# Peptides against a protein of PDB entry 2AKA: the designs that were tried, part 78

Target 1, 299 residues: chain A of PDB entry 2AKA
Amino acid sequence: MEDLIPLVNRLQDAFSAIGQNADLDLPQIAVVGGQSAGKSSVLENFVGRDFLPRGSGIVTRRPLVLQLVNSTTEYAEFLHCKGKKFTDFEEVRLEIEAETDRVTGTNKGISPVPINLRVYSPHVLNLTLVDLPGMTKVPVGDQPPDIEFQIRDMLMQFVTKENCLILAVSPANSDLANSDALKIAKEVDPQGQRTIGVITKLDLMDEGTDARDVLENKLLPLRRGYIGVVNRSQKDIDGKKDITAALAAERKFFLSHPSYRHLADRMGTPYLQKVLNQQLTNHIRDTLPGLRNKLQSQL

## One batch from the design tools (peptide; made by RFdiffusion4, then SolubleMPNN)

Design b2_p16_2_s1 (from b2_p16_2, 6 letters changed)
Fold by OpenDDE base, seed 3:
Structure b2_p16_2_s1 (fold): chain B 299 residues (1-299), chain A 16 residues (1-16)
Amino acid sequence: as target 1 above (299 residues)
Amino acid sequence: SSIKEEILELIKELES
């Protein structure tokens, strides 16, 4: 039997081709978080390459369906330009930007039309994530004044779907009780059945403070729990710091931190990737019953 | 359409 995640990817691509977009209730993981919460860094750490757009304000302006596929080779493909294999991930970044601008224009607006990107790599587990625009309250550039609500409406098209898991990304150096990611997750998943918490920026917390209670699922409990990660600093990203080295530093951080050492084996980017792979696989299996009828009704 | 047929085939494969 073919792996479930790649099979669902093929379905996802087929529905995208007919313009179903966010109306499709396929088993998937939507990534949500405020601006600068660290979403892009998490995704790049999975791939081990710098390939996502960077900049001020909202950088992700279209949903990015990121399909990671374990393979002996390393390359990327876009659904909108079939037949072209990208081996330079800088070119991948440029293509995302170009394709985004083609639809949204130069005003830094948003569009609900997804970009489908498949990455083949020996360094990834099979995993599909939908990266969504970061939640914001402040328009930048020529963005419309109601951009906050446009983003929210776009996110809701994904996260309200019953088969959508929510990867809620929150920075530890901010008040987690006011996390945009956790708020939207609580709104659409009040029982915490579909939400996975990711806590970033643990290395940027004030001295004498920690997120132990959150990571132990004691403060704002989620059924699927929380996983802490340490991403590269913006300086490191700009300086093209090696992601492998960053992952080693992340491991060292958890092992050496008095508040997190006991959790170290259940923290970090590699563990997160593994958990997401497992949870998505299981989620697909659980949602298969009735999927035929549901999908057929959407055609 | 050909795409619709493809989708239905994929769904059947998922259920097998």
Scores: peptide ipSAE 0.228, ipTM 0.852, DockQ to the pose 0.144
Fold by OpenDDE base, seed 2:
Structure b2_p16_2_s1 (fold): chain B 299 residues (1-299), chain A 16 residues (1-16)
Amino acid sequence: as target 1 above (299 residues)
Amino acid sequence: SSIKEEILELIKELES
């Protein structure tokens, strides 16, 4: 039997081909968070490449189904561009931007139509994530005044699904009680059964403050817990700091921090990737008994 | 359709 995640990927692609993607309740992980919460950095750290659009405001404007596949080779493929293998991840970024603009125009509008991107790499675990637009309250440029609600409505199409796990990304240097990610997660998952918390920007917290209570799952408990990560700074991203070096710095951060040292083995991007792989695999297994009947009803 | 058949086959494979 093949690995469950790649098998579900094939199923996901097949449904996408017939235009049924929006109505599917496949086991998946949706990534939610406010703008600048660090979602894109987490995803890029998994791949070890810079490949996502960057900028101020709303960067992700379409759902990005990111299928990571462990492979001996490294390349990317888009479902909308079959047969083309991308080995330059800058070209991957450009293709995402071009495909986004093709559908949404240049007004920074949003579309619920997913972009399907598969990345083969020896440096990844099998993992599928749906990156969703960052939640915002302020429209920019030619965005409609109700863009906040448009984004929320789009997110709700994913996170309300019973088989959807929620990767809630929140920055530590902001009030966690006001986290957009945790708010939306609490709305659709009030018992915290489907939500995995990610705390970013731990390195940007004020001196003398820490997120220990959150990371120990004592403040806002989630059944699936919290994982802290340290992403590259915007300066590091602009300077094209090596992701491998950043991951080493992340490890050093947790090991050297008095509040986090005891948690260091259960923190960081590599551990997060491992946990997500395991969580998704187990979730697929748990949802299989009802999958046949549910999928048949959608055909 | 061929796609529907593929989907059904994938479902069977998932159950095995």
Scores: peptide ipSAE 0.250, ipTM 0.861, DockQ to the pose 0.145
Fold by OpenDDE base, seed 1:
Structure b2_p16_2_s1 (fold): chain B 299 residues (1-299), chain A 16 residues (1-16)
Amino acid sequence: as target 1 above (299 residues)
Amino acid sequence: SSIKEEILELIKELES
């Protein structure tokens, strides 16, 4: 049943072509979190490439439908420029930025129209994620003063859908009780049935503190649990630290940490990718019985 | 439309 994800990808592409965006209730995983929560780093770690826009403030300004496909070759394709294969992931980043600017203009506004990016790689599992703009309270540049609410409204178009799973990304070095990701998830999924928690920045927690209770699903329980990850630091990113090396360091972090060593086999980016692949596959299977009627009604 | 037909075919494939 692993082939279900590529089939849903083709459905996503087809519906996108006819202007069905956030209104489509396909089984999918939406990625939510505050700005700088580590969402982009998690996605890049899945691919093993630096390919997402970076910067301060609102970087992701359009939904990015990231379709990872296991393949013998490595390249990327955009739905908006079919037939062009990208093998240089720097060019992928530039295309995302250019396509974003084309629609939103120069005022750093947002648009609900998704960018569809498919990445073929021997290093990925089949997985589709919708990366959403980071929640923020601070307008930048020529952004309207109500940009916070515009972002929230955009996110709600995705996360309120019944078939949408929510990947809630929260940094461990901030108060999790005030996590933007967990707040929005709780609002639309009060019973925690559709939410998967990702805890980033575990390596940046204050000495003497840990997120053990959260990772053990004892503090803010989610049915689908929490997975901790360690992303590259900004220094590492600026220094172009290899993602493969970062993944090894992540493994070492969990194994050597007294609070996390017993959880190490259920932590880290590779495990997260595996879990998401399985959960998405199972979720597609569970939604299939009603999918036909629902999709027909949305045409 | 041709896209609608494609969508219906994909739905059928998913159900198989």
Scores: peptide ipSAE 0.240, ipTM 0.857, DockQ to the pose 0.145
Fold by OpenDDE base, seed 4:
Structure b2_p16_2_s1 (fold): chain B 299 residues (1-299), chain A 16 residues (1-16)
Amino acid sequence: as target 1 above (299 residues)
Amino acid sequence: SSIKEEILELIKELES
């Protein structure tokens, strides 16, 4: 039996080559969250490398189809420049920025045209994620006043699809009831069947407060539950703190925290990656019976 | 097209 995720990756690449159809509904995981919710850090922690654009305001401005492939070697490839192997992940970051600017210009606009990036690494499980622009209410630069709605419309193109799972990324140091990620997930998945919750910034919560009730799925229940993670601080990122060291610190955080110690084996980035791999694999299998008919009708 | 043939082959592989 072949791995299902790599097969779906090849389908994604093929459809990208002929132009994306509005009716495309491949099994996938869309990543949603407000700006600064920690989405990019979660993805970089999976790879163990810094490779995503950073900055203030809207950072992700095109959908990024991130295909993680377990391999004995480490390198990245873009669909728009086949045959070029990137081993320097700084060059990967620069290519994402250049390719984004090529389509959107310099006004910090957005485009629904995806960038397809495949990363081979011994440190990843097979996993495909679609990183989407962060939700915002404040235009920056030359962005139009309605940029908030443009972003929401783009997200809706993905998250309304029945075969799309939703990775909702929310910071714990903000009111979770007002989480942009959980709000949009509830809008398109009111029964919480397709949504996986990720809670970031647990280490930044006020002293005497915790997110135990959320992580135990008691506050805002999701069928697929919640997983807490601890990302590098902005200071750590600026100081080039090693991601491996950050993952060790994350493990220590959960083991040492009175409110989370009992959950520690079901928390953290490595556990999240494992769960997502399993969830996506199972989701692909469950959608296979209808996939052929859908794909044929979309050709 | 070659792409269409590839897609059909991938669908076949997924069903196996």
Scores: peptide ipSAE 0.223, ipTM 0.847, DockQ to the pose 0.145

Design b2_p16_2_s2 (from b2_p16_2, 8 letters changed)
Fold by OpenDDE base, seed 1:
Structure b2_p16_2_s2 (fold): chain B 299 residues (1-299), chain A 16 residues (1-16)
Amino acid sequence: as target 1 above (299 residues)
Amino acid sequence: SSTIQGILDLIKELES
C-alpha cells in the first residue's frame, strides 16, 4: 500500500510544473513563526542535518516545500534541478540561497514562488512541510518598508486554505500572547481546528517560570494541542553540536524537568515528527476525495 | 494534464 504523503508530493510537483502554487488547496502543513522563533531548527532536527539558510533577519524568503521521504539512502533533490542528487547538505543550503537570490535578486526581497526540496533519509518519517518566511516587523537592508505586510500576505495565501494545517512555532521565553504564529493562526483558524502548536526555547525560560499550562492545552486551547521541543542553542549551532546529541539532551530536559516530566512522552522532536506524520496522513485521507473531484473538473 | 491524469489514476487505485 502506497503512503499517502508521497502522493501529495507528486501532486505538489505536478502543480508546481503547471505554475499553480499558492492557489492550490493541497493537504499540507504550513510552518509559521516569528523570526528567531526556532522554526528552522525544528525542521533541521527532523532531517538531522544543517541545511537551511541562517543569519540575521529574514533568512527564508521563499516558501520551502520540504518533502521528507523515508528511504534506505540519504540525499536531497530539488525540483528546479532534476537529476542532481545532493549528499552534502551544505550544498543543499547553498542551493536554497542561490535559488532564492535568483528570483528575489540582491535586495533580500521575498517571492511567493516555492522552492521544492525533497530529502530522502533513513532517519526521517514521511512528512511534507511548507516552510514560510519568518514574520518580522523591521525591514533589513534594501527590503521594502512594507516587508512585514508582504510576508503576512504571503503567509495568508497558504494558511487561509481549508486543507492547510498550521504548525505554529512560538518561543516559550517570550510572551505567548504576543506570538506572531499564534496570532496569525487565530486569525485564520479562530476555533483552533487546523493549528498545531510548537513551543520552542523551553530551556531558555526564566527561572521559576514554565510553560506547563500552555503544553497542557489550558491557556490557549488548540484542538490538535501543543508539543514542546528543545532546539540547539546558537552556541551549539556555531559549535556544530550534533543534532543527534541535541535530541538526546532534549529528551533528558523533559524527563528531568519537574513541570514537564509527566508530559515527556508527548514532547520532543521525535514525538513531533510522529504526530505530524499521523496528522498529515489522516488529513490527506480526509481531503483526498474532495481534491480528486477538483482535479477531475480541471481535465 | 497528462501528469494530473496519472495522479488521478493513482488516487483511484488507492481508493479502490
Scores: peptide ipSAE 0.201, ipTM 0.827, DockQ to the pose 0.092
Fold by OpenDDE base, seed 3:
Structure b2_p16_2_s2 (fold): chain B 299 residues (1-299), chain A 16 residues (1-16)
Amino acid sequence: as target 1 above (299 residues)
Amino acid sequence: SSTIQGILDLIKELES
């Protein structure tokens, strides 16, 4: 059984085309996190390009099915505009924004209709993620007053599915006990069987504090554990700091930090990508028989 | 239905 992740990609594309997004329990990884948790930065670090919308408030307003495919060439394709190859990732960002606005309007509302984006690159592992809107409590702009609940309802459509793994992104410089990502994960996965913890902003913690207990899986244990990452600062992003350089700095951070050096080989964006690739592959393998049976019953 | 069958065929190919 090879090429399982590409299979899921084809399944996702097919179901999106027929409007059955929530009808099938597809093996997938849903990415959840509060606003400004560093979720978008993690995804961009996988690709090595800036391509996601940026801004204040709710940035991701539709589910983004991000399909990373290892390839000899680098380009992106959208399911909604077949045949068009994007080689400029700034244009990818603009297309995401345009396609989002086409459905949601300019009021910064949300829609449960996913955008399917496939990125071919020699620098990525095969990996498919569903990027979900960031959880928020405060409406901004022309957002409806119940936007918090709309987002939660949207997230629940994904994370309640048994075959959905949850990538819970939480910042280290905030109280982890109050992490929106971990709260929703605990609600739908109380035994911690489907949740992978990502801890961002480790470099922004107060002096004399660390997240060692969290990263060692001692504070809030998850079966699949925690992986710490260091993303580019907002200043670095605005200055278009090279992601490769940022990844090197991340490695240096873990190696040089007295609290994390012993964990360094199990930390960082490259390791996270590898783990997600492996876990998704295994998860697909485990769930395919059930999926097949379900599909057969629908004939 | 045709799409579902196509998907099933693909799954079978991968499992073989």
Scores: peptide ipSAE 0.187, ipTM 0.817, DockQ to the pose 0.144
Fold by OpenDDE base, seed 5:
Structure b2_p16_2_s2 (fold): chain B 299 residues (1-299), chain A 16 residues (1-16)
Amino acid sequence: as target 1 above (299 residues)
Amino acid sequence: SSTIQGILDLIKELES
């Protein structure tokens, strides 16, 4: 059963090669959230490396199919440059930026053409995520004035698929009821069957406030629940704070917080990885019959 | 394609 995720990876690669990614309802997890919601930090925490572009605005401008593969070795590979193994994750970041700019140009526009990145690591669980551009209302640079809607339309291509799970990333220091991630999730998944909530920035909440009700799945209930995480601050990222140290701090945060202590074993990045691995595996199993039928129809 | 068929065969194997 542990081989199901790699199987889907091969499917993704195969269909990417033939340009049918948009029409294929593959079992996958799409990551959605507003700008600065903490999506990139969550993904980097999974890998334990700084490898995603950083900056203001919509940093992710193309869908990033991130395929994490547990392996004895640590390296990355891009589908667009087969045969090249990246062991320096700074080079991975640069390649993402270069490949993004190659397609979108220098105007900071977006493209629906995905980047496929596979990361082999002994520090990851098998997990495939599709990182999508952050939802925004304010164009930056030479972005078109309707960039918000372009991003939304792009997201809808993924999240409307019945076999797509939605990782909705919301910052706790903002009004969760108005979370862009949760709004779009509710729009396409009104029964909350396909959505996993991630709550970031729990450490940035005002004193005397907490997200306990959300994390306990009592405020905006999702069948698959919520998982809180604590990411590195921008200052920590700029200071190149070690991700391992950040993960330790995250654990300490939940254990020491009066509102979250009782939830600590079901919180944090490591637990999120485990849950996503299990959820994706089970989801693949459940959707395989339908996927088989669809593939057969394409022969 | 041969690739799709190969994947289908693998899926069938996993389901058995």
Scores: peptide ipSAE 0.183, ipTM 0.819, DockQ to the pose 0.091
Fold by OpenDDE base, seed 4:
Structure b2_p16_2_s2 (fold): chain B 299 residues (1-299), chain A 16 residues (1-16)
Amino acid sequence: as target 1 above (299 residues)
Amino acid sequence: SSTIQGILDLIKELES
């Protein structure tokens, strides 16, 4: 069963090499969310390293196929530079930025061409995610005025696929009814069959308020439910608070919060990783027969 | 391609 995710990795790599990746309905999880929703932090928490581009406005400008592989060693590899092992995750970040700029230029434009990054680590479960650009309303820098729609069009290339699960990342300290992630998910998955909700910034909610109803799947029901997480604050990131300490703080948050204590065992980044691994594995199993037929037609 | 065929073979193996 654990071999199914690596199989999808091989599929992704193979089709990326032939330029057909975007046309395949691969069993995968696409990560969607508004800018500053906490997507990058969630993904970095999975890896346990800071490796994603940061900055104001849009930071992810190409799809990032993030392939996590449990291993005794820790290093990263890019499909576009095979054979080079990255052990410094700052260098990983720089490579993402450089590779992005190589294709898009320096005007902060976007490209639908994926970057394929594989991370080997003893601290990860086998898991593959496609990180997509954060949804935005306002162009920044030299971005084209229609950047919002360009991003949306790019996202739609992934999330409209029937075999694509959607990891919708929404901040709790904002109105969930206006969540960009949940809106796009509802548009392409109106029955909530393919969407997994992630609620970030639970620690930043106003005093006296909580997201209990959301996390209990009572407000905006998703078949696959919601998982709350607590990411490092920007101050923590700037202060170089390590992710291990952040994960401990996250656990403490849920256990000590009167509204979330009863949910604590089904919350947090480690639980999210486990759930995603299981759901992706099951999803791959269910879709393999159809995928086989499609692949046969590609010979 | 040979790569796709290899993957198909792997899928067949997993389905057996």
Scores: peptide ipSAE 0.172, ipTM 0.812, DockQ to the pose 0.092

Design b2_p16_2_s3 (from b2_p16_2, 5 letters changed)
Fold by OpenDDE base, seed 5:
Structure b2_p16_2_s3 (fold): chain B 299 residues (1-299), chain A 16 residues (1-16)
Amino acid sequence: as target 1 above (299 residues)
Amino acid sequence: SSIVEGILELIEELES
């Protein structure tokens, strides 16, 4: 069943050649969340490498189609520079930054034109995610005053599609009821059928508080539920803390926490990868007939 | 288009 995702990646690549203006509704997972919600950290944890741009404000400024492919080898490829294999993930980060700047300029503007990155690794499950710019209310640099709405409009191009699953990333140390991710998800998925909740920063919650009710799907219920994760702190990232060590610490966190130990086997980055792989695979299977019919009507 | 046909072929492959 894991073989469905690589095949859909081929479809995705083919559709990319048609252009964004095409009436396409590919099965995919869009990652949404506010700035600093932990989206980039989650994605890097999947790969086990530091490869995404870092900084303050809006870091992701173009949609990043991240195709993870389980392989015996480890390397990355960009659709915009076919034939070049990246084995140094710092070079991957630099390429993302360069390609982003090429299109958006140095004003920290955004562009709806996606970057397509495929990562082959023995350490990943087959998984395709679309990392979207973080929602923000405050322009940075030379960003236009309406940057918030530009980002929202960009997100809507993805999350309004019926075949798009939504990975809503929310930090636990903020009011989850006011989560940007959950708000936009509820707007386009009012029945909570397409949304998977990810709760980050569980380790940063105030003493005596926890997100148990959310993680147990009791507070803001989603059909596909919630998964808690613990990402590296900014200090850890700056200090180049090993992702493997961070994943071990994450496991320890859930196992040792009185409010989460009973959920530990259904929490953490590795479990999230498995769930997303399974959910995407099933979603592909469920949506392909409709996609076929739509494409046939265009012949 | 040839692209659409190619995509349909890929879908058929997925469903097989």
Scores: peptide ipSAE 0.086, ipTM 0.766, DockQ to the pose 0.145
Fold by OpenDDE base, seed 1:
Structure b2_p16_2_s3 (fold): chain B 299 residues (1-299), chain A 16 residues (1-16)
Amino acid sequence: as target 1 above (299 residues)
Amino acid sequence: SSIVEGILELIEELES
């Protein structure tokens, strides 16, 4: 039996070809968070490569369907340029930027049309995520004044779907009560059934404070719980600190921190990957029969 | 409908 995640990848590709990906209730994980919440860093840590656009303001301006596939080889492919294998992940970043600009133009607007990126790697678990634009309150450049609402509307196209799990990325160094990710998740998932919390920037919290209560699922309970991660600092990113080294530092952080050491085995990027792989697999298994029935009724 | 049929066939094949 083929893995279920690759199956959903093929379904996503098929539906994307007809331009209806956003309207499909496929089992998937949508990644949501405010700007600078650390979404891109989390995704890059999964791959172990720098490949996502970076910059000020809204960086992700189209949904990015990121399909991670465990493979003996390492390369990337885009659905919009079939046959081209990318082995340089800098070129992957450039292609994302180019393809985004091709559709959105020069005004840095947004488009709901997904970019489909498949990454083959021996260092990843099978995992598909939909990276969504970061929520913002302030238009930049030539962006329309209602860009905040456009982004929210785009996110809602994904997160309102019953078969969509929500990876809510929130920084620990900000008031969690003001988390854009958790707010939108609460709006569409009030019982916290579909939401997985990711807490970033734990290493940037004020001295004497910690997110223990959040990570122990005691403050804002989610059925699927919270996982803390430590991403590279901006200095580390600018200095091109190796992601593998950063992952080791992350492990050390949790093990050595008085507030988190007891949770260390259930924290960090590697654990997050495992959990997401398992949850997505189980979610696909649970939802596919219903999807099949729905499709059959359309014949 | 042809696309839907193709998708269903794929699902059935992989679940068999």
Scores: peptide ipSAE 0.097, ipTM 0.771, DockQ to the pose 0.148
Fold by OpenDDE base, seed 3:
Structure b2_p16_2_s3 (fold): chain B 299 residues (1-299), chain A 16 residues (1-16)
Amino acid sequence: as target 1 above (299 residues)
Amino acid sequence: SSIVEGILELIEELES
């Protein structure tokens, strides 16, 4: 059953090589969220390494097809650098930045051309995600004034696809009703059939408040529900706090919190990774017959 | 057509 994810990986690689075919709708998970919503932290927590660009404003400026593959060894490979194995994840970060800048320049602009990154690790489940630029309303640096709309247009290229699942990342310490991630998800998935909600920053909520109703799927119901996570603080990231330790702290947070202890087994990064693996696998199984039929009709 | 055929073959191979 898990062999289906590697299939999608190969399909993604093939389509990237020939250019995107608008007539084909690959099963995939697109990650959406506002700037600083915690998307990058979630992805890094899956890998257990710091490897994504960091900084002010939008850090992801090209779609990043992140293919996690369970393996006995740990290394990364880029589709644009065939044959080169990266074992230093700092070099992975630098390569992402360099490849991004090669296309976008130094003006912090965006490009719809994906970067394909495959990470082999004994610490990951098979999982493929498309990390998309964070939604923003305010241009920074030399960004064009219409950067907000450029980002939205880019996101729409992915999330409007029927076979695209949406991982909507929203911070708990902000009004969920104004979540950029959930807004765009609702726009393209009004029935909540394709959206998985991730709630970050639960540890940063005001005292006496909680996101219990959200996590119990009672406030803004999604068919696929919500999963809460606790990411490292910016201070912890800057201090290079061990992700393993952070994951332990996350578990402790849910177990010890009076509002979340009853949900603890259905919360946290490890559970999220498992759910996404299962959801993607099932989604691929459901969509592949249709894709095959569509391809056959184009012969 | 050649590309479509190649992709289809890949799908069929991996599903077998």
Scores: peptide ipSAE 0.081, ipTM 0.758, DockQ to the pose 0.151
Fold by OpenDDE base, seed 4:
Structure b2_p16_2_s3 (fold): chain B 299 residues (1-299), chain A 16 residues (1-16)
Amino acid sequence: as target 1 above (299 residues)
Amino acid sequence: SSIVEGILELIEELES
């Protein structure tokens, strides 16, 4: 049933309106990752547009409920400004930044209050993700010295929920054993039942090294497995490289790489979207009875 | 809320 994800979207919108988001264990996917892990690029690749805040340090400072809806038209809408359709995704980025600053101030603080963004596009599958602030250890600018713990506390509000799947984004060019995403996932999901691993920056690994063991789910097994992706480089982003072209390059990367060619059909951003759509749909179906009971108790 | 009630009805419909 493709209608299940839109149903959850309506639930999210409804509970956001009444301020009870924190009390409802909605079936959802929370996206977690360290700063610069490639998390934002993964999400932007889903949409095919640059629309997330960029910069040094913490770019996501509020939870972003990203609702992707397959449509014949392409535009974005925010729950906080109903009726306004955004067709320029630069304006979407600016709105995210403005709305974030409105609540958090200009000191780069964080807030647990979600921003709800719905993107209609012919290039997306129905998919809802909750983008969370990147994990960090070092305060930047005027951030409070305990910003690391504030971020962690915020993340825990989402990832501890039993109906929350965790999209753990880790860069391949760093020690995966020390991945912030995998660490937090292991903490709240020790059996690896709710965690989906995404491995970025596979193209940036040292010559002669690869992440084959991880991608084959042999090193740090997750029940839901790992999917490798190749994002645009920072130079590509700055140079306004088209995401569609980047996706083609990603496909070529996996097909041509001796360590990954056998996995190529189960790698890449398009495959990740399909997997997430399917897993979320199934997860919603499995959790709906419990969700119904919870909703009834809140009336 | 009326919105929540409406959504509950939709869920019930999907479960039937």
Scores: peptide ipSAE 0.072, ipTM 0.758, DockQ to the pose 0.092

